# Peptides against a protein of PDB entry 7AE7: the designs that were tried, part 304

Target 1, 321 residues: chain A of PDB entry 7AE7
Amino acid sequence: KVYKDLREFLEVLEQEGQLIRVKEEVNPEPDIAAAGRAAANLGKNQPAVFFEKIKGYKYSVVTNVHGSWQNHALMLGLDKNTSTKDQFYELNRRWDKFPVPPNVVKREAAPCKENVIDKDINLFEILPLYRINEQDGGFYISKASVVTADPEYPDDFNKLNVGTYRIQVKDRDRVGIQALAMHDIAVQLEKAEAENKPLPIAITIGNNPLVTFMASTPVGYNQNEYEFVGALQDGVPMDIVKSDLYDHLYVPAGSEVVLEGHIIPRVRTVEGPFGEFPGSYSGARLQCEVKIDRITHRTNPIFENLYLGIPWTEIDYLMAL

## One batch from the design tools (peptide; made by RFdiffusion4, then SolubleMPNN)

Design b2_p30_3_s2 (from b2_p30_3, 20 letters changed)
Fold by OpenDDE base, seed 5:
Structure b2_p30_3_s2 (fold): chain B 321 residues (1-321), chain A 30 residues (1-30)
Amino acid sequence: as target 1 above (321 residues)
Amino acid sequence: MPPYEEVVEENKRRNAEAEAAFLAAQAAAA
């Protein structure tokens, strides 16, 4: 089974008994985190949790999409009871199919382009934002696939980077992002900042689950994550579309939300604290700031966000593969 | 939780508090 978008995957999770649907209206805090913890305590088969109604917001949230080995098996189009060993075997077998180039679709064929916001940008109108942990310094987008390119080689598709970064919401149209030296985005940012230029960025939310997986998987700087997604789809290309603002940035065609903007050159602002691990807060530090210039989104966009809970976090599964 | 319009201001307040705490910690370490 291959998935075009998050929605097709959520349908399969629900059919396989790996998704809990919360139909009653919840408060963003503390109910989302509390329900996630409760679901995690149901056993080893941790389901995704889908919140249909969130007080004060228009749209839905889904958490813990990658939060179990069953969900990982289903992501690979395998039986949900496939052993971890067999999942790794299949992952390695498919990895050798790299590269599988993506299909570039037309704008009119991309679901992520259904709606456009290019003025009076307010992230809170599109995303039901909340604190993941009670002591977080603000709201976080913790499961985005962030797209950047090499400003020296913008037309080199192999240098297009799709990565996962911690993103703090700073204002209606501004976010903080961790661009650490170990990240490919930091190399690209350094080149832009050397010339005091903005770095173009697309922050994509609610993707094909293999996009999210590959964005969390380290690859070589000259390897495109989308070509690995095609490999992990057993040779079926994924669909991408050109960003609206930048000719050299491509986003998943099926993204629920795409935030297009730029990293402000040579600006650093306080980001954090954030509870990355239970009982452990990463300290606040100076980090990059992104200005959001345009939003595209599907009608009734689903906000996919990370579940952080005890004893296992969703990060533990994303990093274990 | 209040409507999202009110949550914007709450998020600003939280960010400002985190920034103030960070700056205070830096000043104490200097």
Scores: peptide ipSAE 0.397, ipTM 0.843, DockQ to the pose 0.657
Fold by OpenDDE base, seed 2:
Structure b2_p30_3_s2 (fold): chain B 321 residues (1-321), chain A 30 residues (1-30)
Amino acid sequence: as target 1 above (321 residues)
Amino acid sequence: MPPYEEVVEENKRRNAEAEAAFLAAQAAAA
């Protein structure tokens, strides 16, 4: 089984008993985090949790999409009871199919282009934002697949980077992003800042689960994550579409929300604190800031966000393979 | 105002508090 988008995966999770649907209206805080913790206590078969109604917001939230080995097996299109060993063997077998180039679809065929916001941008209108941890310095977007390119080689598709980074919402149209020196985005940002130029960025939310997986998986600087997604789809190309603002940035065609903008050159603002682990906070730091210039989104967009809980975080499953 | 507008202001407040705390910590370490 190959998934075009998050929605197809959520349908399979629900069919397989790996998704809990919360139909009652919940408060963003503390109910989302509390329900996530409660779901985590159900044992090793931790389901995704889908919140249909969030008080104060128009749209839905889903958490813990990758939060179990069963969900991981289903992501690979395997039986949910496939052993971790067999999942690993299948991943390795498919990895050898790299590269599988993505299919570039027309704008009109891309679900992420159904709606456009190009003025009076307010992230809170589109995303049911909440504090993941009680002591967080703000609201976070924690499962975004962030697309950037090498500003020196913008047309080199092999240098197109799709990564997962910690993103704090700073204002209606501003986010802080944690670009660590070891990450490909930091290399690209350094090149842009050397010339005092903005770095183009597309922050994509609610993707095909293999996109999210690959964005969380370290690859070589000259390797494109989309070509690995095709490999992990057993040779079926994924669908991508050109961003609206940038000819050289491509986003997953099925993304629920795409935030297009730029990293402001040579600007650093306070980001954090954030509870990366239960009971452990990373301190506030000066980080780069992104201006959001355009949003595209599916009708009734689903905000996929990270679950952080005990004893296992969703990150543990994203990084374990 | 839409209900989320109150949340926008709360987020601004939280960010401002975090910034103030960071600056205070830097000043104390200097």
Scores: peptide ipSAE 0.382, ipTM 0.837, DockQ to the pose 0.851
Fold by OpenDDE base, seed 4:
Structure b2_p30_3_s2 (fold): chain B 321 residues (1-321), chain A 30 residues (1-30)
Amino acid sequence: as target 1 above (321 residues)
Amino acid sequence: MPPYEEVVEENKRRNAEAEAAFLAAQAAAA
């Protein structure tokens, strides 16, 4: 099975008994985190948790999408009971199919383009934001696939980077992004800032689960994550679409929400603190700031966010490869 | 439903508190 988007994957998770649907209205805090912890206590087969109604918000949240080996097997289109060894074997077999170039679809064929917001941008109207940890310095978007390009080689598709970064919401149309020196985005930002230019960015939320997986997997600077997604789909290309603001940025065609904007050159603001692990907080740091200039989204967009629970976090499964 | 504005203002308040704490810690380390 290959998934075009998050919704097709969530349907399979639900059919396989790997998704809990919460239909009653919940409070953003503490109910989302509490329900995630309760789901984690159900054993080794931790399900995704889908919240249909969140008090004060219009749209839904899903957490713990990658939170088990069963979910990981299903992501690869395997039987949910496939052993970790066999999953690893199949992953390696498919990895050798790299590169599998993506299909570029027309704007009209891309579900992420169903709705557009280019005025009076307010992230809180689109995303049901909440504190993941009680002591967090603010609200976080922790499971986005962030698209950037090399500003010296904008037309080189091999230098297009899709990465996962910690993103703190700063205002209605502004976010802080943690771009560490070891990340490909830091190389690209350094080049832009040398010329005092903005770095174009697309922050994509709620993707095909293999996109989220590859965005969390380190690859070479001259390797495109979308070409690995096609390899992991056993040679089936994924669908991408051109961003609205930038000709050189491509986003997953099925993204639930796309935040298009720019990293403001040579500006640093406080980001954090954030509880990366239970009982472990990263301190506040000076980090980059992104201005959001345009949003495209699916009708009734689903906010996919990271679950941070005890004893195993969703990060442990994303990085266990 | 609480108005979006209340949620936005709470987020801004928490961010401002974190910034103030960070700046105070930097000043104490200098």
Scores: peptide ipSAE 0.367, ipTM 0.852, DockQ to the pose 0.661; fails the geometry check
Fold by OpenDDE base, seed 1:
Structure b2_p30_3_s2 (fold): chain B 321 residues (1-321), chain A 30 residues (1-30)
Amino acid sequence: as target 1 above (321 residues)
Amino acid sequence: MPPYEEVVEENKRRNAEAEAAFLAAQAAAA
């Protein structure tokens, strides 16, 4: 089975007993994290947790989408009881199908374009933001697939990067992003900053689960993550759409939320601390800052965010491959 | 005010505290 978006995957998770739906209104803190931990304690099956109502916010949150081997099997369109060994075998078999070029759909055919905000940008109106950990220096977006390109080769589709980065919310229309030197985004940012130019960016939230998986999987600088998504879909192309602000950036057609903007050149602000693992905090660092200039989103957008639980985190499943 | 405005202010407060702590630590290490 192939999924067009997060919603189709969540439907399958629910049908397979791998999603818990919380219908009662919850407080963002501490209830989201507490319910996630409680779900993780139900055993090895570690379901996704969908919060329908969050106090102070209009929209929903889902967490722990990738948080089990059952969910991982379902992501690959396999039986939920497929062994880890067989999942690895199938992943490797499909990996050899690279490249599978994506389909570029028209703007009118892309669900992520249903709603547009181009003025008075306020992330808190669209995303039910909260602290993932008690001592976090602010609210975080932790499962975004961030799209950037090489500013020297903007038309080279092979240099289009889709990566996962730690993103701290700084204000209504600003986020800090952790761009480490080992990340492809850091190479692209260095080129932009050498000329004192902004780096165009699209931060995509609530994607096809294979997009989120590939955004967390290191690939070559001249390899496109979308072409791997098509390979992991057993040769079925994924659907992408051109961003609204930039002709050279493409986003998943089914994204729940797309934050379009730019990394401000040669600006560094304090980002962190963040609890990357339960009881372990990374210190604050000077990191780059993104200005959000435009938002597109699906009607009733779902905020997919990371689960950080004990003893296992969702990251352990995303990186174990 | 929208209910999330309190959350916006809380986020600003937390960011400011983290920034102050970072700057203080840098000043102490210098």
Scores: peptide ipSAE 0.435, ipTM 0.871, DockQ to the pose 0.904; fails the geometry check

Design b2_p30_3_s3 (from b2_p30_3, 20 letters changed)
Fold by OpenDDE base, seed 3:
Structure b2_p30_3_s3 (fold): chain B 321 residues (1-321), chain A 30 residues (1-30)
Amino acid sequence: as target 1 above (321 residues)
Amino acid sequence: MPEYEEVERLNKERNAAAEAAFLARQAALA
């Protein structure tokens, strides 16, 4: 099975008994993080946890989407009981199908374009933000697929990067982003900053699970993550759409939320701390700042965020493959 | 600092209570 978006995947997770639906209103803190930790302890089959109602917010949250081998099997469209070995063999077999170019859909056909906010941007109105870890210095968007391009070669689709980065919410329309030297985004930012130019960016939230998987998987600088998504879909192209602000940035057509903006050149602001691992915090540091200039989103957008808890966190599954 | 230790203790207690509450709800649905 191939999924167009997060919603189709969540439906399958629910059908397969790999999703807990919390229908009662929860407090953002500590209930979301606590439920995630508790779900990780509910046997070997760590389900996703979907919160329909969050106190003080309009929209829903889902966590732990990639939090088990069963969920990974389902992501690949396999039986949930497919062995880790067989998942690995199938993943490798499909990987050899690279590249599978994506379909570029029209704006009108892209669910991520259902709603637009281009004035008075407030991230807190769109995302049910909460502290993931007890000692986090703020609210984090931890499971976004961030789209950037090479500013020297903006029309080279092979240099379009889709990556996962730590993002702290700094203001209603500002986020801090951790762009480490080992990340492709850091190379692209260095080129932009050399000319004192903004780097165009699209931060996409709530994607096709294979997009999120590929965004967390290191690939070559001249390899497009969307072309790997098509490979992992066994040769079925994924659907992408142009960003509203930038003709050279393409986002998943089915994204729940797209934050379009730019990295401010040569500006660094305090970001962190964040608990990346249980009991381990990366300290506060100076990081890049993004101005959000436009938001597009699906009606009733689902905020997909990372679950962090006891060992074999969702990060461990995303990085172990 | 004594105040920090108390805040940390209270946070741990709140988290443990929330985890226990979630588990209890799941057990009641099973």
Scores: peptide ipSAE 0.186, ipTM 0.731, DockQ to the pose 0.023
Fold by OpenDDE base, seed 2:
Structure b2_p30_3_s3 (fold): chain B 321 residues (1-321), chain A 30 residues (1-30)
Amino acid sequence: as target 1 above (321 residues)
Amino acid sequence: MPEYEEVERLNKERNAAAEAAFLARQAALA
């Protein structure tokens, strides 16, 4: 089975008993984190947790989408009881199908383009933001697929990078992004900053689960993550659409939310602290700052965010392969 | 909506506190 978007995957998770739906209104803090921890304690079959109603917000949150081997098997379109070994075997078999180029769809065919916000941007109106950890220095978007290109080769699709980075909300239209030197985004940013130019960016939230998986999987700088998504879909291309602001950036057609903007050149602002693991906090650091210039989103967008719980975090599953 | 403004305020306050703490640590190392 191939999934066009997060919603198709969530439907399958629910059908397979791998999604808990919380229908009652919850407080962003501490209820989301508390419910996530409670769900993690249900055993090895950690379900996704879908919060339909968040106090003070219009839209829903889903967490722990990738937080189990069962969810991982379902992501690959396998039986939920497929062994880890067989999942690895199938992943490797499909990996050899790279590259599978994506389909570029028209703007009017892309669900992520259903709604547009290009003025008076306020991230809090679109995303039900909460602190993942009690000691976090702010609200984080921790499961976004971030799209950037090489500023020297913007039309080279092979250098289009789709990566996962921790993103702190700094203001209504500003986010801090952690771009470490080992990340492909850091290479691209260095090139832009050498010329004192902004780096175009699209921060995509709530994607096809294989997009999120590949964004968290290290690949070569000259390899496009979307072409791996097609490979992992057993040769079925994924659908992408051109960003609204940039001709050279493409986003998943089915994204719940797309934040389009730019990394401000040669600016660093304080980001953090963030609890990357239970009981482990990164200190506050100077990090890059993104200005959000445009938002596109699906009607009733779902905010997919990372679950950080004990004993296993969702990142343990995303990075295990 | 008033609820969003409060969330924004809390975010800014936490970020400012983190900045102040960061700067204080840097000044102590210098």
Scores: peptide ipSAE 0.015, ipTM 0.428, DockQ to the pose 0.771
Fold by OpenDDE base, seed 4:
Structure b2_p30_3_s3 (fold): chain B 321 residues (1-321), chain A 30 residues (1-30)
Amino acid sequence: as target 1 above (321 residues)
Amino acid sequence: MPEYEEVERLNKERNAAAEAAFLARQAALA
């Protein structure tokens, strides 16, 4: 099985008993985090948790999408009971198919383009934001696939980077992004900042699960994550579409939400604290600031966010393969 | 509290493992 988007994957998770649907209205805090912890304790399968109704918000949240070996097997289109060994074998077999170039679809064919917001941007109207941890210094978008390009080689598709970075909401149309020196985005930002230019960015939320997996998987600077997604789909290309603001940035066609904007050059603002792991908080740091200039989204967008439960976090599973 | 110290230890170990895995993958690409 290959998935075009998050929704197709969530449907399979639900069919396989790997998704809990919470239909009652919940409080964003503490109920989302509490339900995630409770779900993790219901068994070894650690299902995804889908919240249909969140008090004060219009849209839904899903957490723990990658939070188990069963979910990883299903992500690869395997039986949910496929052993970790066999998953690893299959992953490696498919990895050798790189590169598998994506299909570029027309704007009109891309579900992420169903709705547009280009005025009076308010992230709180689109994303049901909540604190993941009790002591978090703000609201985080922790499971986004962030798209950037090399500003010296914007037309080199092999230098297009899709990465996962910690994003703190700062204002209605501002987010902080943690771009560490070890990340490919930091190389691209350094080039832009050397010329005091903005770095174009697309922050994508709620993707094909293999996009999220590859965005969390280090690859070479001259390797495109979308071409690995096609390899991991056993040679089936994924669908991408041009961003609205930038011809050189491509986003997953099926993204639930796309935040298009720019990193403001040579500006740093306080980010954090954030509980990266249960019971541990990273200190506050000076990080980059992104201006959001345009949002595109699916109708009734699903906010996919990270689950930080004990004993295993969703990050542990994303990095274990 | 002993529970907090254990959670911190486990988190530190997981962070270190994640960082090591990242570095190992980067080294394998290099």
Scores: peptide ipSAE 0.023, ipTM 0.421, DockQ to the pose 0.025; fails the geometry check
Fold by OpenDDE base, seed 1:
Structure b2_p30_3_s3 (fold): chain B 321 residues (1-321), chain A 30 residues (1-30)
Amino acid sequence: as target 1 above (321 residues)
Amino acid sequence: MPEYEEVERLNKERNAAAEAAFLARQAALA
């Protein structure tokens, strides 16, 4: 089974008993995080949790999408009871199919383009934002696949980077992003900042689960994560579409939300703290700031966000492979 | 400002209540 988007995957998770649907209205805090922790204890192999109604918001949240070996097996289109060993074997087998170039679809064919916001941008109108952890310094977007390119080689598709970074909401149209020196985005940003230029960026939320997986998987600077997604789909290309603002940035065609903008050159603002692991917080630091210039989104967008709970966090499954 | 320990206590109590409420709702649906 190959998934075009998050919604197709959530449907399979629900069919396989790997998704809890919360139909009653919940508070953003603490109910989302608390329900995630509680769901981990229900003995249902750490299901995803889908919140249909969130007080004060229009749209839904899903968490813990990658939060189990069963969900990981299903992501690979395998039986949910496939052993971890066999999952690794199949992943490695498919990895050898790299590169599998993506299909570039027309704008009109991309679900992420159903709606456009290009003025009076307010992230709180699109995303049901909440504090993930009790001591978080703000609201975080923690499962975004962030798309950037090499500003010296913008047309080199092999240098297109799709990565996962800690993103704090700073204002209605601004986010802080943690770009560490070891991240490919930091190399690209350094080049842009050397010329005092903005770095074009697309922050994509609610993707094909293999996109989210690959965005969390280190690859070479000259390797494209989308070409690995095609490999992990056993040779089936994924669908991408050009961003609206930048001809050289491609986003998943099925993204729930795409935040297009730029990293402001040579600006650093306070970001954090954030609880990356249970009982562990990364302190406040000066980090890069992104101005959001345009949003595209699916009708009734689903905000996919990270679950941080016990015994294993969702990040453990995203990084362990 | 409330002392950090009091804030932590209140947060733990609130979280425990929310978890219990979630579990109760799930049990009622089963």
Scores: peptide ipSAE 0.048, ipTM 0.567, DockQ to the pose 0.023

